# Peptides against a protein of PDB entry 2Q3Z, part 19

Target 1, 272 residues: chain A of PDB entry 2Q3Z
Amino acid sequence: YVLTQQGFIYQGSAKFIKNIPWNFGQFEDGILDICLILLDVNPKFLKNAGRDCSRRSSPVYVGRVVSGMVNCNDDQGVLLGRWDNNYGDGVSPMSWIGSVDILRRWKNHGCQRVKYGQCWVFAAVACTVLRCLGIPTRVVTNYNSAHDQNSNLLIEYFRNEFGEIQGDKSEMIWNFHCWVESWMTRPDLQPGYEGWQALDPTPQEKSEGTYCCGPVPVRAIKEGDLSTKYDAPFVFAEVNADVVDWIQQDDGSVHKSINRSLIVGLKISTKS
Target 2, 254 residues: chain A of PDB entry 2Q3Z as posed
Amino acid sequence: YVLTQQGFIYQGSAKFIKNIPWNFGQFQDGILDICLILLDVNPKFLKNAGRDCSRRSSPVYVGRVGSGMVNCNDDQGVLLGRWDNNYGDGVSPMSWIGSVDILRRWKNHGCQRVKYGQCWVFAAVACTVLRCLGIPTRVVTNYNSAHDSNLLIEYFRNSEMIWNFHCWVESWMTRPDLQPGYEGWQALDPTPQEKSEGTYCCGPVPVRAIKEGDLSTKYDAPFVFAEVNADVVDWIQKSINRSLIVGLKISTKS

## One batch from the design tools (peptide; aimed at target 1 F158 W174 H177)

Design b2_p13_5 (made by RFdiffusion4)
Pose (drawn by RFdiffusion4):
Structure b2_p13_5 (pose): chain A 254 residues (1-148, 151-160, 170-248, 256-272), chain P 13 residues (1-13)
Amino acid sequence: as target 2 above (254 residues)
Amino acid sequence: DDRQEYPIGSEPD
């Protein structure tokens, strides 16, 4: 979770899982410096640099800023999202085989966002950043499935959608800032929309808080709960509707 | 491309 520089990002579908190899490259030349730069341009550093550096004692703080800076609403984030099959301005999300070239591109262009990312690209870059800084991190994929004239599927078909698959990262740490028993894997989602409140979204939120439905636990628990849960009911006339099943075959490299 | 992220109902065949 810290030292291995290559891994797998799972894609495809719940029935046909694809394992896409990836070069996280967290110890490649210039990557650590780029990561320290990423921290020093974060909006909390601009607001209060002395406090920001002091808070870097916490993997909760750093995990939040690190993952949060990958797809930041501010112009100094690492990546820009796009899902319309129109990637001519820059580079397709399906092209990358690693996080390193994106990070280098980002540094060289005045810390401007690199075009383009999709969920697994953001998550892959977040893994590189956090593994470089020493926070044990893994990329995770969740699969969702549809069964087909449903209004539900129409509403989606034609960025908090429910996708065929969605990726985020999990980081390992204690949570002295929370009630006892929430140490361990924390979910961090660097995909784009920081929207409800706060400097960043989403996480870190304990995986256990998600499983337990304890959605008052910081940070951004409802956003992560929504990626692995959806409750759909029909009233033809009360009935459970399985036209959409969310939270299947959640996967990570062994 | 099945490696791409699609909204539900927009997947390739």

Design b2_p13_5_s1 (made by RFdiffusion4, then SolubleMPNN; from b2_p13_5, 7 letters changed)
Fold by OpenDDE base, seed 5:
Structure b2_p13_5_s1 (fold): chain B 272 residues (1-272), chain A 13 residues (1-13)
Amino acid sequence: as target 1 above (272 residues)
Amino acid sequence: NPLLQYPIGNEPK
């Protein structure tokens, strides 16, 4: 989880699981320096360098910073996400074969955001950075991954009487989503929450004003302790949300129906 | 491309 530089990332769909080889390359030349630059350009450092540096001994703090800095939202972070299949002005997310080239491009272009990433790219870069900083980390793939936007632990679809989805379709389920899990103690929590912590660098929702997510104990998610910082409800929903259809009739009546055809969550954790 | 991330029901064309 720290020493392995080569691995696989799972993609595709629940029914058709695929994987790609990935070079994490945390020990390649200059990568550690780039990771340190990443820390030195984070908003907390820019606001108060002394305070930021004093907290870098905490994997909890560092993990949260890295989660925010791997994406370029709200800061000078590494990657710009794009999901519309138009990548002509950059690099297709599918073209990346490792984290090293991405990090080097970011640094070499004055910490300018790299185009483009999707979830597995964000996760892989985060994994590289965290491993480089000595935090045991693995990439996780979750198939049928929910994105809950209103924190009610539901994915809600509005449908007409014919079952056709109506409206903006703001809430959705990804075919797959990737994030990372890092091993750390949690002295900021009650005893028993040490171990794997989920961190999500893909910019999905803001946490305390920044596009970051976690760390949250995997145990807390498993046990349904949604009061545990950070972002337990959001991560819980990714793997456990129920799908609800609001069926609207022409007469204005609405019927609530649990959608059992869309099962959220099938998590695969890597062994290296 | 099935390797891309997309919302279920909204696959890339």
Scores: peptide ipSAE 0.434, ipTM 0.900, DockQ to the pose 0.554
OpenDDE base, seeds 1, 2, 3, 4: peptide ipSAE 0.433, 0.433, 0.434, 0.433; ipTM 0.898, 0.898, 0.899, 0.899

Design b2_p13_5_s2 (made by RFdiffusion4, then SolubleMPNN; from b2_p13_5, 7 letters changed)
Fold by OpenDDE base, seed 4:
Structure b2_p13_5_s2 (fold): chain B 272 residues (1-272), chain A 13 residues (1-13)
Amino acid sequence: as target 1 above (272 residues)
Amino acid sequence: DPLLQYPLGTEPE
């Protein structure tokens, strides 16, 4: 999880699983230096360099910083996400074949955001950076991945009497979503939460005011310990949210229906 | 494109 530079990232849908080869390239020339630059431009370093540097021995701290810095939201981070199929002023997310070119572009353009990424690109770059920093990391793909926006562990659809979805789809389920899992101890938590920690660098929700996510123990998610920092409810919902249909009738009444046909979460952990 | 990330039910043409 540290030594492998080439790997695969799973994409597609639950019914049609696809994968692409990816060059993580954590040992390629200059990549470690770029990762260190990433740390040196993070908001915490800019606020207090001494404090930031003193905490870089903590993979918990570094992981959280990296999850925030891989996206360009709120900071001078690496990637700008885009999901509207309009990539003409940049590079299509599908065009990337590895993390190296992305990181080099970012650094060479004065830490200007690279256009564009989607979840697997964010995850892959985060994986590269974390591996460079000596943190064992793997990319994870979750099919039918929920994005809970109101922290109620539900994905809610509003439908008319004909079953047609009404209004703006605020909450949604991705066909797939990628994040990373990193191996680390959690001295900041109760015993037993060492091991794989989920980190999500895709800018989905803010955590403590910044678009970052995790680290949260995979064990905590599995056991349903939503009080465990960081961002356990959000990550839990990605893999476990229930789907609810609110069916509106002409008389103004609303019927709540649990959607049992749509199962959230099918997680695949990569070996490299 | 099936390789793109998209909300379920909104598959790009």
Scores: peptide ipSAE 0.412, ipTM 0.885, DockQ to the pose 0.569
OpenDDE base, seeds 1, 2, 3, 5: peptide ipSAE 0.399, 0.406, 0.407, 0.409; ipTM 0.867, 0.882, 0.884, 0.884

Design b2_p13_5_s3 (made by RFdiffusion4, then SolubleMPNN; from b2_p13_5, 7 letters changed)
Fold by OpenDDE base, seed 2:
Structure b2_p13_5_s3 (fold): chain B 272 residues (1-272), chain A 13 residues (1-13)
Amino acid sequence: as target 1 above (272 residues)
Amino acid sequence: NILMQYPIGNEPK
């Protein structure tokens, strides 16, 4: 989880699981230096360098910083996400074969955001950075991954009488989503939450004002302890949200229906 | 692209 530089990332859908090889390359030349630059350009460092540096011994703190800095939202982060299949002004997310080129591009262009990433790219880069910083980390893929935007642990679809989804479709279920899990103690929490911690560098929701997510104990998610920092409800919903259809009838009435056909969450953790 | 992330119900054509 620290020493392995080559691995696989799972993609596709729950019914059609795919994987791609990925070069994490955390020990390649210059990568550690780039990771340190990443820390030195993070908003917390810029605000108070001494405070930031004093906290870098905490994998919890570093993990959260990395989660925020792998995406370029709110800061000088590494990657710009794009999902509309228009990548002509950059690199298609599907073209990346490793983290090293991404990190080098970012650094070599003055910490300019790299175009483009999607979830597995964000996760893979985060994995590289965290491993480089000595934090055991693995990429996780969750099929039928929910994006809960209102923290109610539901994915709510508004539908007409014909079952067609209405509205902006802001809440959704991804065919797959990737994030990372990092091994660390959690002295900031009650005993028993040491171990794998979920971190999500894909910019989905803001956490304390920044597009970052976690760390949250995998145990907390498994046990449904949503009070556990950070971002337990969001991560929980990614793997456990219920789906509800609000069906508007022709007479204007609305019927609530539990959608049992959409099963949220099928998490696959990598071993390398 | 088959490997692209997409919302369920809005698969790339």
Scores: peptide ipSAE 0.461, ipTM 0.908, DockQ to the pose 0.567
OpenDDE base, seeds 1, 3, 4, 5: peptide ipSAE 0.460, 0.455, 0.455, 0.446; ipTM 0.909, 0.907, 0.906, 0.904

Design b2_p13_5_s4 (made by RFdiffusion4, then SolubleMPNN; from b2_p13_5, 6 letters changed)
Fold by OpenDDE base, seed 3:
Structure b2_p13_5_s4 (fold): chain B 272 residues (1-272), chain A 13 residues (1-13)
Amino acid sequence: as target 1 above (272 residues)
Amino acid sequence: DPLLQYPIGNEPK
């Protein structure tokens, strides 16, 4: 999880699982230096360098920083996400074959955001960075992955009497979503939560004002301990949310319907 | 592209 530089990332759909080869390249020349630059341009460092540096011995702290810095939201982060299939002014997310080129482009252009990424690109870059920093990390793929907008552990669709979705579709289920899991102790939590921690660098929801997510113990998610920092409800929902349809009739009445055809969550953890 | 991430029900053409 630290030494492997090449691996596979799972994509596709629950019914048609696919994978691509990926060069994480954490030991390639200059990559560690770029990871250190990433830390040195993070908002916490800019605000208080001494405090930031004093906390870099904590994989919990570093993991959270990296989660935020892999995306360019809120900061001088690495990647700009795009999902509208219009990538003409950058690089298609599907064109990347490794993390090294992305990180080098970012650094070489003055820490300017790289266009473009989607979830697996964010996850892969985060994996590279965390491995560079000595944190055992793997990419995880979750099929039928929920994006819970309002922290109620539900994916809610509002529909008219004809079943057509109304309003902005802010909540959704991705065909697949990728994030990372990093191995660390959790001295900031009650005993028993050491081990794999989920971190999500794709900018989906803000955590404490920044587009970052985790670390949260995989065990906490498995056991349903949603009080565990960080962002347990969101990560839990990614793999466990229920889907509800709110069907509005002409008379203004609303009918609640549990959507059992959309089953959230099918997580695959990589072995390297 | 079958590897593209998309919301279920909104597969890119």
Scores: peptide ipSAE 0.432, ipTM 0.898, DockQ to the pose 0.547
OpenDDE base, seeds 1, 2, 4, 5: peptide ipSAE 0.430, 0.429, 0.427, 0.431; ipTM 0.896, 0.897, 0.896, 0.898

Design b2_p13_6 (made by RFdiffusion4)
Pose (drawn by RFdiffusion4):
Structure b2_p13_6 (pose): chain A 254 residues (1-148, 151-160, 170-248, 256-272), chain P 13 residues (1-13)
Amino acid sequence: as target 2 above (254 residues)
Amino acid sequence: SREQYPIGSEPPS
């Protein structure tokens, strides 16, 4: 979770899982410096640099800023999202085989966002950043499935959508800032829309808080709960509707 | 496909 520089990112579907190899490259030349730069351009550093550097004692603070800076609403984030099959301005999300070239591109262009990312690209870059800084991190994929004239599927078909698959990262740490018993894996989601409140979204939120439905636990628990849960009910006339099943075959490299 | 699709928008297999 710290030292291995290559891994797998799972894609495809719940029935046909694809394992896409990936070069996280967290110890490649210039990557650590780029990661320290990423921290020093984060909006909290601009607001209060002395405090920002002091807070870097916390993997909660750093995990939040690190993952949060990958797809940042501010112009200084690492990547720009796009899902319309129109990637000519830059580079397709399906092209990358690693996080390193993106990070180098980002540094060389005045810390401007690199076009383009999709959920697994953001998650892959977040893994590189956090592993470089020493926070044990893994990329995780969740799969969702539809069964087809459903209004539900039409509403979605034609960025908090429910996708065929969605990726995020999990990082390992204690949570002295929370009630006892929430140490361990924390979910961090670097996909784009920081929207409700706060400098960043989403996480870190303890995985246990998600499993337990304890959605008042910081940070951004409802956003992560929504990626692995969806409750759908029909009233033809009360009935459970399985046209959409969310939270299947959640996967990570062994 | 590796492209990320909204649910129900996937091409046929």

Design b2_p13_6_s1 (made by RFdiffusion4, then SolubleMPNN; from b2_p13_6 with R2L E3Q S13P)
Fold by OpenDDE base, seed 3:
Structure b2_p13_6_s1 (fold): chain B 272 residues (1-272), chain A 13 residues (1-13)
Amino acid sequence: as target 1 above (272 residues)
Amino acid sequence: SLQQYPIGSEPPP
């Protein structure tokens, strides 16, 4: 995982799985230096450099920092996300073929955010950075991936009497979503949670005030232990949320309907 | 296109 510089990222849909080749390039010239710059511009370093540096031996700490710094939300992070097909003032997320160009652009422009990324771009860059820092990491794709906004483990759609979705669509199910899993021990948790840890660098929800996610033990998600830090309910919902339709009638009454046609979660882990 | 999109929306071209 640390040694592989080239791999594949899975995309598409559950019914039509596709993949693209990706150059992670963690050993290319200057990439490690850029990863160190990323650490040196993180908010925790800026607040207290000594404390931040003292914690960099912890892959738990570093993983959480990287998940926050790969996105530009709240900090001098690497990538700006965009999903509305308006990419003319930057680079289309679909045009990237590797992490190296993204990281170099970020550094060369004074740590200005790179336009644009979507989930696999965020995940791939995070994978590169974590590998550079010696943390075994892989990209994960989850088809029918839920974004639970209110941490109730449900995707809730509000519908009028005609079945049309009302209000904002902040809660949604993506056709696919990518994040990373990193191998680490969890001395900060009870025994048994060592191994793969989920980290999500795509800015979806804030964790402790910052757009970051994880690390959370994959085992905890599998076993439904939502008390484990970090962000277990959110990651759990990505792969396990139930879908509920709230149908409002003309008389103001609301009917709850379980949507059994929308099945959340089909996770694929890569061996590369 | 291999873009992300919310289920229930039309895939981008």
Scores: peptide ipSAE 0.466, ipTM 0.911, DockQ to the pose 0.495
OpenDDE base, seeds 1, 2, 4, 5: peptide ipSAE 0.462, 0.460, 0.464, 0.452; ipTM 0.909, 0.910, 0.911, 0.907

Design b2_p13_6_s2 (made by RFdiffusion4, then SolubleMPNN; from b2_p13_6 with R2L E3Q S13L)
Fold by OpenDDE base, seed 3:
Structure b2_p13_6_s2 (fold): chain B 272 residues (1-272), chain A 13 residues (1-13)
Amino acid sequence: as target 1 above (272 residues)
Amino acid sequence: SLQQYPIGSEPPL
């Protein structure tokens, strides 16, 4: 995982799985230096450099920092996300073929956010950075990936009497979503949670006030241990949320219906 | 490559 510079990222849908080649390029010239700059501009370093540096021996700590710094939300992070098909003032997320150009652009423009990314771009850049820092990392794709906004492990749609979705659509299911899994020990947890840890650099929800996610043991998600730091409920919901329709009637009554046609979660991990 | 879209939305052309 650390040694491979070329790989594939899975995209598309559960019914039509696609992949693209991706150059992670973790050993290309200057990339490690850019990864170190990324650490040196993180909010924790700026607040207390000595404390931040003292914790960089922890892949748990570093992974969490990287997940926050790959997105530009609330910091000098690398990528700005955009999903509305209006990419004319930047680079289309679909145009990227590797992490190297993104990281170089970020650094060369004074750590200014790069336009634009979507989930696989965030994940791929995070994968590059983590590999540069010696953390075994892989990109993961989850088809029918839920975004649970209120941490109730449900995707809730509010519908009128005609079945039309009403109100905010912030809770939703992506056709696919990408994040990373990194191999590390978890001395900060109970025994048995060593191994693959999920980290999500796409800015979806705030964790402890910052757009970051994880690390959370893949085992904890599999076993349903939602108390496990970090962000277990959110990551669990991405792969396991139930879908509920709240159907409002004309009389003001609301009917709860379980939507069994929208099945959340089909995770594919890349083989080494 | 294919971009992300919400389930229930049409993929961009």
Scores: peptide ipSAE 0.453, ipTM 0.888, DockQ to the pose 0.485
OpenDDE base, seeds 1, 2, 4, 5: peptide ipSAE 0.445, 0.442, 0.446, 0.446; ipTM 0.883, 0.884, 0.886, 0.886

Design b2_p13_6_s3 (made by RFdiffusion4, then SolubleMPNN; from b2_p13_6 with R2L E3Q S13E)
Fold by OpenDDE base, seed 3:
Structure b2_p13_6_s3 (fold): chain B 272 residues (1-272), chain A 13 residues (1-13)
Amino acid sequence: as target 1 above (272 residues)
Amino acid sequence: SLQQYPIGSEPPE
């Protein structure tokens, strides 16, 4: 998980699982230095360098910082996400074959955000950075991955009488989503939550005011302990949310229907 | 294409 520089990232759909080769390249020349720059431009460092540096011995702290800094939201982070098929002013997310070029571009352009990434790109870059920093990390793919917007553990679709989705579609299910899991102890939690921790660098929801997610013990998610920091409800919903349709009738009445055709969550972890 | 898309949308070509 630390030594492997090449691997595969799973993509596609639950019915049609695909993968691409990816060069994480954590040992390539200059990559560690770029990872250190990433830490040195994070908002916490800029606010209080001494305090930030004093906490870098904590994988929990560093993991959370990296989660926030891999995306360019709220800071001088690495990647700008885009999903609308309009990539002409940058690099298509599908064009990347490794993390090294992305990180080098970011650094070489004065820590200017790189266009563009999607979930696997964010995850892969985070994986590279965390591995560089000595944190065992793997990329995880979750098919039918939910994005719970209001932390109620549901994906809610509002529909008219004809079944057409109305209003904001921000709360949704992705065909697939990628994040990372990192191995660390959790001295900040009760005993038993050491091991794999989920971190999500794709900007989906804010955590404590910043687009970051985790670390949260994979065990906590598995056991349904939603009180466990960080962001347990969100990560739990990604893999376990129920889907509800709210069907509005012409008379203004609303009918609640459980959507059993949309099954959230099919997580695949990699061995390397 | 292997890009992400919302469930219920058509996969991008």
Scores: peptide ipSAE 0.442, ipTM 0.897, DockQ to the pose 0.497
OpenDDE base, seeds 1, 2, 4, 5: peptide ipSAE 0.442, 0.438, 0.441, 0.437; ipTM 0.895, 0.895, 0.897, 0.895

Design b2_p13_7 (made by RFdiffusion4)
Pose (drawn by RFdiffusion4):
Structure b2_p13_7 (pose): chain A 254 residues (1-148, 151-160, 170-248, 256-272), chain P 13 residues (1-13)
Amino acid sequence: as target 2 above (254 residues)
Amino acid sequence: SATSEELPIGTPP
């Protein structure tokens, strides 16, 4: 979770899982410096640099800023999202085989966002950043499935959508800032929309808080709970509707 | 075949 520089990102579907190899490259030349630069351009550093550097004692603080800076609403984030199959301005999300070239590109262009990312690209870059800084991190994929004239599927078909698959990262740490018993894997989602409140979204939120439905636990628990849960009911006339099943075959490299 | 592109649920590849 710290030292291995290549891994797998799972894509495809719940029935046909694809394992896409990936070069996280967290110890390649210039990557650590780029990661320290990423921290020093974060909006909390601009607001109060002395405090920001002091808070870097915490993997909760760093994990939040690190993952949060990958797809940042501010112009100094690492990547720009796009899902319309129109990637001519720059580089397709399906082209990358690693996080390194994106990070170098980002540094070389005045810390401007690199076009383009999708959920697994953001998660892959977040893994590289956090593994470089020493926070044990893994990329995770969740699969969702539809069964087909449903209004539900139409509403979606035609960025908090429910996708065929969605990726995020999990990082390992204690949570002295929370009630006891929430140490361990924390979910961090670097996909784009920081929207409700706060400098960043989403996480870190303990995986246990998600499983337990304890959605008052910081940070951004409802956003992560929504990626692995969806309750759908029909009233033809009360009935459970399985036209949409969310939270299947959640996967990570062994 | 399955896709590596992230698609909205129900959207064909």

Design b2_p13_7_s1 (made by RFdiffusion4, then SolubleMPNN; from b2_p13_7, 6 letters changed)
Fold by OpenDDE base, seed 1:
Structure b2_p13_7_s1 (fold): chain B 272 residues (1-272), chain A 13 residues (1-13)
Amino acid sequence: as target 1 above (272 residues)
Amino acid sequence: EPTDLQLPIGVPP
């Protein structure tokens, strides 16, 4: 999980699982230096360098910083996400074959955001950076992955009495979503939460004011301990959310229906 | 049906 430089990332759908080869390249020339630059341009370092540096011995702290810095939201982060198939002013997310080119482009252009990424690109770059920093990390793919925006563990759709969906469908389910899991102890938590920690660098929701996510113990998600920092409810919802249809009648009555035709969550953890 | 892009899944009407 630290030494492997080439691997595969799972994509596609639950019914049609596919993969792509990916060069993580954490030991290629200059990549470690770029990872250090990433740390040195993070908002916490810019605010208080001494405090930031003193905390870099904590994989919990570093993991959270990296999850925020892989995306360019809120900071001088690496990647700009885009999902609307308009990539003409940059590089299509599908064109990337490894993290090395992305990181080099970022650094060589004065830490300007690289266009463009989607979830697997964010996850792969985060994986590279974390591995560079000595944190065992793997890319994870979750099929039928939910994006809960209001922390109620539901994906909510509003329908009229005729079953027609109303509104903008702000909450959604991805065909697949990628993030990373990193191995670390959690001295900041109760005993038993050491091991794999989920981190999500794709800018989906803010955590403590920044587009970052985790680390949260995979065990906590499995056991439904949503009080566990960081961001347990959001990560839990990615893999366990229920889909609810709110049926609004003309008389003002509202009915709730759980939609079991679409099952959220099928997580695959990679070996490489 | 298989895709290389991350895409939203809609709920059937």
Scores: peptide ipSAE 0.381, ipTM 0.865, DockQ to the pose 0.492
OpenDDE base, seeds 2, 3, 4, 5: peptide ipSAE 0.268, 0.363, 0.307, 0.332; ipTM 0.811, 0.843, 0.840, 0.853

Design b2_p13_7_s2 (made by RFdiffusion4, then SolubleMPNN; from b2_p13_7, 6 letters changed)
Fold by OpenDDE base, seed 4:
Structure b2_p13_7_s2 (fold): chain B 272 residues (1-272), chain A 13 residues (1-13)
Amino acid sequence: as target 1 above (272 residues)
Amino acid sequence: GPTNLQLPIGVPP
């Protein structure tokens, strides 16, 4: 989880799982230096360099910083996400074959955001950076991955009497979503939460005001301890959310239906 | 291809 430079990332759908090869390249020339630059341009460093540097020995702290810095939201981060299939002014997310080129582009262009990424690109770059910094990390793919926007652990659809979805359709489920899990102790938590920690660098929801997510103990998610920092409810929802259909009738009445045909979450952890 | 993209599901295109 630190030494492997080449691996696979799982994609596709729950019914049709596929993978792509990926070069993480954490030991390639200059990559460590780029990772250090990433730390040196993070908002916490810019706000208080001494405090930031003093905390870099903590994989919890560093993991959270990296989660935020892999995306360019709110900072000088690495990647700009885009999901609308308009990539003409950049590189299609599907074109990337490794993290090295992305990181080099970012650094070589004055830490200008690289266009474009989607979940696996964010995850892969985060994996590279974390491995570079000595944190054992793996990419995780979750099929039928929920994006809960209102922290109620539900994906809610509003439908008319004909079953047609109404509204802005903000609540959603991804066919797949990727994030990373990093191995670390959690001295900031009660005993027993050491081990794999979920970190999500894809800008989905803000955590404490910035687009970052985690670290949260995988154990906490499995046990349903949603009070555990960081972002346990969000990560829990990614793998466990229920789908609710609110069916609106012509008379204004609303019927709640739990959609059991769509099962959220099928997580695959990579070996490399 | 489409299978490589992260796409929302459960909603009409």
Scores: peptide ipSAE 0.422, ipTM 0.879, DockQ to the pose 0.543
OpenDDE base, seeds 1, 2, 3, 5: peptide ipSAE 0.244, 0.324, 0.407, 0.317; ipTM 0.805, 0.850, 0.861, 0.844; seed 5 fails the geometry check

